# Peptides against a protein of PDB entry 8HF1: the designs that were tried, part 112

Target 1, 320 residues: chain A of PDB entry 8HF1
Amino acid sequence: NVMLYATKPTEVMVSFPHQEQVLTVTRLISAEIEKFYVSLDLMNIGVQPIRRSKSLQCLRDPSKKSFVKQLFNDFLYQMKEYGIYAASIAIISLIVEFDIKRRQAETLSVKLMHRTALTLCEKIRHLLVQKLQDMTYDDDDDNVNTEEVIMNFSTPKVQRFLMSLKVSFADKDPKDICCLVFVERRYTCKCIYGLLLNYIQSTPELRNVLTPQFMVGRNNISPDFESVLERKWQKSAIQQFRDGNANLMICSSVLEEGIDVQACNHVFILDPVKTFNMYVQSKGRARTTEAKFVLFTADKEREKTIQQIYQYRKAHNDIA

## One batch from the design tools (peptide; made by RFdiffusion4, then SolubleMPNN)

Design b2_p17_7_s1 (from b2_p17_7, 7 letters changed)
Fold by OpenDDE base, seed 5:
Structure b2_p17_7_s1 (fold): chain B 320 residues (1-320), chain A 17 residues (1-17)
Amino acid sequence: as target 1 above (320 residues)
Amino acid sequence: LPPLLILETEEELEKLF
């Protein structure tokens, strides 16, 4: 129980300017997704064969339309919260998922629905990549993965996060690093992982220093839908982080993932801390003497966030 | 309680880490 450990990390709050992405491309993408939702609502998918799979998920979305909308809503969240560069990575995860669902479709109507969703994702990917290329004037896909492109097409939150990583870890010994990055959403783990791989590869000071991994919380919804490959990958990622073969771990749920890892020296909370339990459990991973616990807040929410963190700090001190 | 450090600028960020 991590709550029983009095951890006294240095607590840091990094403020970032609130920037509304007023990019034409983000508006176009949002409008295309909204048009797709209207078309999706009009699609007659018919009566879905009730797979008698004991999984609660098959009972919640008989039309499979809500799942499609969820993935696009998660993508829209990634684009808004992390930027166009992160969105270009996030859309690949949707392409993979919709291609799997298209191949697994039991009916022609469901197959067509997932095909239409896939075609939209490919269009969105093209719009995003084209916008990233507008900065480099080069047609080569490799030129969109530079430190400059990543920074310029990331939100101020992600910029401050990447800067915090660079300043914290530039030219350090990989063995001296044990870093956790907490995010709110499962899909953000993969998105930020892909962003970090490209950022680390483009940043000489980090290329041989940081080895990222990610964990995705077990979908309680069905162990049957987690591919044997995903479960093997999760076990491998955790083991690599325990063995020190990975020194940065991105995770969405401190409590559900059962992360029994060594004491970390850095804990980053990339998304807002919504619960006292999340605060205590994440802070409880920063156990070294020089451990840093870093939070990010928008300027507009700074006062509210400060008050919330002081309440959590007080409540934690009263229990410790 | 130990201080909560609040960083508003890139320069402050560079000095802390």
Scores: peptide ipSAE 0.464, ipTM 0.918, DockQ to the pose 0.731
Fold by OpenDDE base, seed 3:
Structure b2_p17_7_s1 (fold): chain B 320 residues (1-320), chain A 17 residues (1-17)
Amino acid sequence: as target 1 above (320 residues)
Amino acid sequence: LPPLLILETEEELEKLF
């Protein structure tokens, strides 16, 4: 009996300017990754188990090469969608993953492949950090974590999100805050979590107000050791949010029916709402009397996004 | 249905929250 309490949150759409201007450093990084893909395709790593799909004779890339390309494609997406500052955090996760895969490599050829990917990630990290330091007269890594550097090297979407957090939560009681932030991708949760830790620490009005956590959806796909540690970490993060030790939770999946999360007063959808189910489930977490449900849209896509949200609102009322 | 609020400026953002 999930009583469909008709949650009537205030629905807000924040518009942000669409910027097509690609920085020189972003173009250089993209070109280095494309050059690496050409080199990766030429690498002989031996016979790998190919999942034959029944229909197309395309020699699917070995699962190990496909995984390397997936991580760099996810990085390129984060750099484009969230900016250079977020990319400087995201690249650390790739460095950690490729170092683990390098150590676990059963063959010299697979070890060399992961070492080459790791060397590219180290080069990308240096290019990103150098670009963040161009605004600071000091060579110290700690000086790149200022509110000004975070804002200037974030996309307009991330800038409007951070402004919305500052205006919503400046000098409030931490106990009165229950905030959810939804993102599309698993790796975005860790990246936005790291960005928020640095932003909150650099913003005096938020430093003792917001305590962020993140949660990644349960991937049933791999029984690997990481999946056990991640399951333990997810349980701990949910418990901290229930106990009030954390008041902001970043999620990559709409919490499946049955994660008892407290009634939230703020729900932010940082990425585009792609499905009616995502709209209903995320909105259904904004349950307090003054709850806000906040969406972000590019100015160029605003009309299309408004029409889509009105269709979802109508369909939700016809079911309620 | 309550209105969908559309915010285009930083000033509109500051007034709503």
Scores: peptide ipSAE 0.476, ipTM 0.922, DockQ to the pose 0.719
Fold by OpenDDE base, seed 4:
Structure b2_p17_7_s1 (fold): chain B 320 residues (1-320), chain A 17 residues (1-17)
Amino acid sequence: as target 1 above (320 residues)
Amino acid sequence: LPPLLILETEEELEKLF
């Protein structure tokens, strides 16, 4: 029960310029994924034995071509929405997932499919890292994790988000910070977590101030072992945030109903607010007297977004 | 309700937070 205590956080909308990242590398990566989809459609993986698990009847088998396409589509979304720096972190999550699926493969054809996907992910990783290194005179992978490289290769939305964190939290006491960051997609939680770790480490004013953690939604499609690990991770992450060992939590909107989290002083919504329920649940976490509730909008969509937020604010006041 | 604060520039962002 999110008790609708009349939380009166300061509501802030941050506008960012709509820049289509016209990078040659992003076009090349998209074209390589499209070529891979054509090849994937031609692969004969045979009839996979339908695991008669009663709970999975509606869920797409993770060994199917559709799951491979979903992971690459989620990667393409992250590259577009967060930039090529975030994409360099997101691709590592795909590498790990496809290596697990390759090892768990019950057939040689499924093993080969995941191996081909993994080979493409390694090629994409090299293309991204090489592009990040174009700003560094040194061929060292560690030199791509500077504040300058992170900012330059992030989308304007992510730049404004990182700037908002720096200005909000520079040289503050870690105990006075309780921050939530909401994202739409489960895989974005890991990507933004990795980006924040590198950004905090590269920013002296934040190194001993922010300790991030993330929580992903339960993957009902994951094998029982992966679902056990994800459940253990979620419990540990929530406990660290409750104990104050982490002061910034990244979570997906799918978790809003189930998270018993303490009153926060900062709530950031990194992705568009699509529903009134999302607005009320996320805002309902900003419960301290000086709490901030921060939204992001593209300049081209600013007026439409403002009107939508005023409608949600009015509807929330009529219920409160 | 407190007013919705709208920030359009980096300078406005630096001044509010």
Scores: peptide ipSAE 0.466, ipTM 0.919, DockQ to the pose 0.699
Fold by OpenDDE base, seed 1:
Structure b2_p17_7_s1 (fold): chain B 320 residues (1-320), chain A 17 residues (1-17)
Amino acid sequence: as target 1 above (320 residues)
Amino acid sequence: LPPLLILETEEELEKLF
């Protein structure tokens, strides 16, 4: 029970300017996804077999359409919350997933549905990459992975997060770093991981300092959909982090599942803390001497966030 | 309880870390 340990990390709230992404490309992408949803609703994919998974937790509609919409909704969320650069990485995960589902399709109608989704993802990827290239003189996809492009096409939240990493870890010994980054959504872990890989590679002060890993929480979706590969990846990532071969771990709500993550000196909460349990569990990982627990808040939400954090701090102190 | 540090600027962020 993480609540039993009185952790005394330095608690930090980083404010960032609230910017609505008023980019024409984001509006175009959203409109193309909306048009696709109308088309998707008109698609006859037949009656989907209700797989009675014995796990009561699989009450998420096994409708292949609902899953397609979920992936695009998660993409739209990532584009909004993290920016165009993060979206260019996030779309690759959709491409991979829809290509797998296209190949595994039991019916022609389902195969065509996933093919149409894949074609849309490829169009979205092209629109995103083209927009990232507006800052580069060269049409090479590798030229968009600069510190400048990453920063300029990231949301203010992500900019402040990357700055916090750079300032915190520039030219430090990688052995002295044990960093957790918490995100709300499963798919965000992989997106932020890809962003951090490119950012670290493009930032000389971090290139030999930070080695990121990501841990995707167990799918509360049927353990039957958790690929043996995902489980192997999770075990490997955790082991690398324990062995010090990785010193930054991006994770979602994995702490609820009893995954013992070591005591860390830095804990970043990239997304809003929605529950007292998440606050206590994440803060409870900042246990080393001089540990930092860092939250991010939009300026417009700062007062509300401060009040909520003080309520959680009080409640935690009354239990400790 | 230790104070909650609130950082509003990039300069404040650079000074803390």
Scores: peptide ipSAE 0.461, ipTM 0.918, DockQ to the pose 0.725

Design b2_p17_7_s2 (from b2_p17_7 with V1L E2P I4L)
Fold by OpenDDE base, seed 3:
Structure b2_p17_7_s2 (fold): chain B 320 residues (1-320), chain A 17 residues (1-17)
Amino acid sequence: as target 1 above (320 residues)
Amino acid sequence: LPELLILETEEELKEFF
């Protein structure tokens, strides 16, 4: 019985400068969303006729408005945490979702609500793309996907993450790479995936080296909200990563549910580690010899983050 | 517990990775 000593990964923390985004465009977008919330609260979307219990009817109308507000709040979070470039990708996901909801609307009032949300998303998309084009002398949409534009319109956290990927993986054999990237939110997986596709395509040293995929977690709240298409896509993405057809996987807190993924040599935690379970489960995927477990922290939060990681390391050693 | 390594610069990133 060779006790395979589980080689503990090398733990490292990457510090980045705290930057408050003082961009006029981000303030304008936030103000337009706040004006939209005032208008949304005044909208009469009508009592939806569902059969028997009067008590559940009053809860359904708030749920549709609440869902619209949740999507815009998640967008505002992504714009703040990842930058304008990431926000330009994130807004496309909102456009697609509101267009689906507009087509599925059972009433004219609900259809109008989703149409108004969609019109706001199109305005936001235009403001973001125009700001990305201000750095390119050419009005061509194709020129906004350069390494320079991606870096300049990303937050310091995303800049340090992209630098860490470039340094780690430039000109390496794709077969020697097994990388996980953890993010907090499900919508962030798609946003960071789109950003990485464009960054890899713009960076010659990473072309044909990194092949990204993403995983969105099962919605534990209702299996009925996961389309058959999303479940097929998740299975395909996991299989591509197991087969080595993808070597970088972006995932949210989903790996808590025991998805059997190959032992990885790199694990990046892009967002703050909020729970001991997230720390143990993500670190537990870095199992190869010389595996790296990489954390990110703002300089202003560094001391607090270090103390929290030492508490998690102590608690993990007390149970191991 | 070994001290947690902190990287602040691009040079430190290049030396570690």
Scores: peptide ipSAE 0.561, ipTM 0.948, DockQ to the pose 0.849
Fold by OpenDDE base, seed 5:
Structure b2_p17_7_s2 (fold): chain B 320 residues (1-320), chain A 17 residues (1-17)
Amino acid sequence: as target 1 above (320 residues)
Amino acid sequence: LPELLILETEEELKEFF
């Protein structure tokens, strides 16, 4: 129960400029997804056999169309919140998921639906990669994974996050680092993990300093659909972080699952803190001497965010 | 309650971290 621990980390808020990405490519991608939704709504995939599985989820969408829309909506969110570079990583996760679903399809109509979604994902991937390549003047180096490309095609939030990591950890001893990065969505964990791997590899000062891992929250909607592989990955990632084989952990809602992680010296909250419980639980991990608790806010939302944090601080001090 | 420090610039990030 982390609520009973008085933690005194240094709390800081990093402000970033609110920038609406007015990129032609993002508009094109959004328009292609909307066209796909119209086509998807017109698809007759028939009545799916109600598997008598105890999960109430199979009862909610016999069409499986909502799941397809959810994945694309999560992708659109990642593209908006983290940028084109992060979106180029996020789209690969959709390709993998839809290929699995295509192979698992019991009907031709469902197989065709997932195939159409895959074709759209490959088109989106091509549009994103082409846009990342527009900055590489040298035709010979197809390497879109440079520090410059990552920074220029990331949102101001991600730019400030990467700058904060670089300044915090450049040329430090890996053993002295225990960093948590909290994100709201499970799919963001994989996306930011992939981004960080490429950023660390492109940043000499971080290559042998930061070893990232990620952990996703349990799928509250169907624990039966959590692959044995995903559960093994979570256990392995936690163990690597406990053993010091990883020193940066990206997580969503991990603390709600009762996963105990060690005391950390850095806690980054990349997405807005929506609940008092999330504030207390995440802050309660910053327990070392001189621990830092870092929040991110858009400039336009700064005052609202400050007021919310003061309310949480007050409520925390009244309990501690 | 101590005032929440706000960082806006790269220089402020470098000074704090």
Scores: peptide ipSAE 0.556, ipTM 0.946, DockQ to the pose 0.846
Fold by OpenDDE base, seed 1:
Structure b2_p17_7_s2 (fold): chain B 320 residues (1-320), chain A 17 residues (1-17)
Amino acid sequence: as target 1 above (320 residues)
Amino acid sequence: LPELLILETEEELKEFF
């Protein structure tokens, strides 16, 4: 077993204060999405003709309502877990997806459903951007992408993550950095990638030091053109990371066992470790002598998280 | 098992990293 001789990474847990973001804007957005779900349930989309198109995805959601709800549920999760700034990036991904699905709509009813979803996303985007602008005192500096705005509109988890990156990588040689960031959800990869691009660009000490990339897990399920593009993009992103053209990779927990990613010196687990397999696979990427394996936990969940990590450590040592 | 190091403050982050 090649795992026996791997230098054990230094494991550290970063605790952050549990803040319920009780912002009026987040409550308004949640209420608008709930109202939209009631309206969506009342929409008669009809029985879509089962077109014999070999796309297995068309078979899974004949009404296409579950997909719409999934995207908004993922957005609500990102807004809650990562904050308003991350939500402002996440909503753009929804806008793009709903515009594509609107254009691909075979029926007027489906086209209208995606148009209504898109209109709601634009309203949400305006509410988020307006709230980000409330901190810019100068009417002329429309730049909501400053370090200050990013930090102030991020959750304590994301704040501690960004601080950990800044402290870890400020003024370092880009060649000495091999960083992985694990997140639970596919959409979170793009959201955190966009956040990191803006944060790195606004932080002089990280400019030309960190070059982020993201990896979207293989949707083996979609034979569609999007899946071919995603597979090409994923291969390119992995290759850039292997070639050192990118030194920070954001991954969803769906590292299929076949993604040979190099030995990394930093592994950040931004989301809770839900499974023993996720713990072993992510920790197994921190293989350098000075490798750091960094976990994040809310203060309220700290004791429970510690006990769970000790159980995983024990189980890993019993198998090794 | 080695004790899991816990960092709570910005100062502790700066000292560890």
Scores: peptide ipSAE 0.558, ipTM 0.947, DockQ to the pose 0.845
Fold by OpenDDE base, seed 4:
Structure b2_p17_7_s2 (fold): chain B 320 residues (1-320), chain A 17 residues (1-17)
Amino acid sequence: as target 1 above (320 residues)
Amino acid sequence: LPELLILETEEELKEFF
């Protein structure tokens, strides 16, 4: 009986200062989105065809006003939680989505709705890029992707996360790295992926060391509505991570549903751990010798987070 | 249960990782 001493990961919590980013640009963007919601509520898009889902799940019809509002609400969340730099990446994903929906629109009224949303996204993109350029003397869009600009326009949480990556992985062998990054929302996976690509490219010590990939969870929208392209991409991303062609995987809570990923030496939880299952499943991926399990908390939520983690540790030990 | 290590500063972060 080789007692596989399940090497318990070293658990660490990184505290960061609670900064409300009270930037004039974030207030302006929020006000423009609210003004757009008033206009959106007045739009007559006609009778939407009741797509009978084969699944009993209320298919949020992706042509409905509610889906447009969901994308902008997810953007506002990303801007608040990750900062202006992350928001400049997140807005591109909205532009792509609304252009696809505009092209796929079955009616002129639905086409116009997605066109109006797209026009707002371009205005928001311009406001974000202009604010990133305020720190650069040069008007070149390429100059906003420096380590300094990324750090200065990121929230304290993202700053501490990027510093943790830099210190952990500077000048290491790419083969010795198996890193997971957990985020709450599926759209955050793409946003943090884009941010990490730019950060790694701007940081010489991480260039050719970290190769990020992301995994978007299954849409809570029926698997029938996942594009064949998204499903192919998810399979490819997981395979690249298994083959060691990617050594950092960004994922949402969907790893709970039995995606077998390799044992990792680093697991970062970028967003709050909301459930015991999320705690056990994410921690259960940190299985290598000297594995690190890293949590992030704001100073204001530190004591509450500590107590929650001790409760999860106790509950986990009572089952083990 | 081992005490949860808390890192508050950039220096502590650099020393731990």
Scores: peptide ipSAE 0.563, ipTM 0.948, DockQ to the pose 0.834

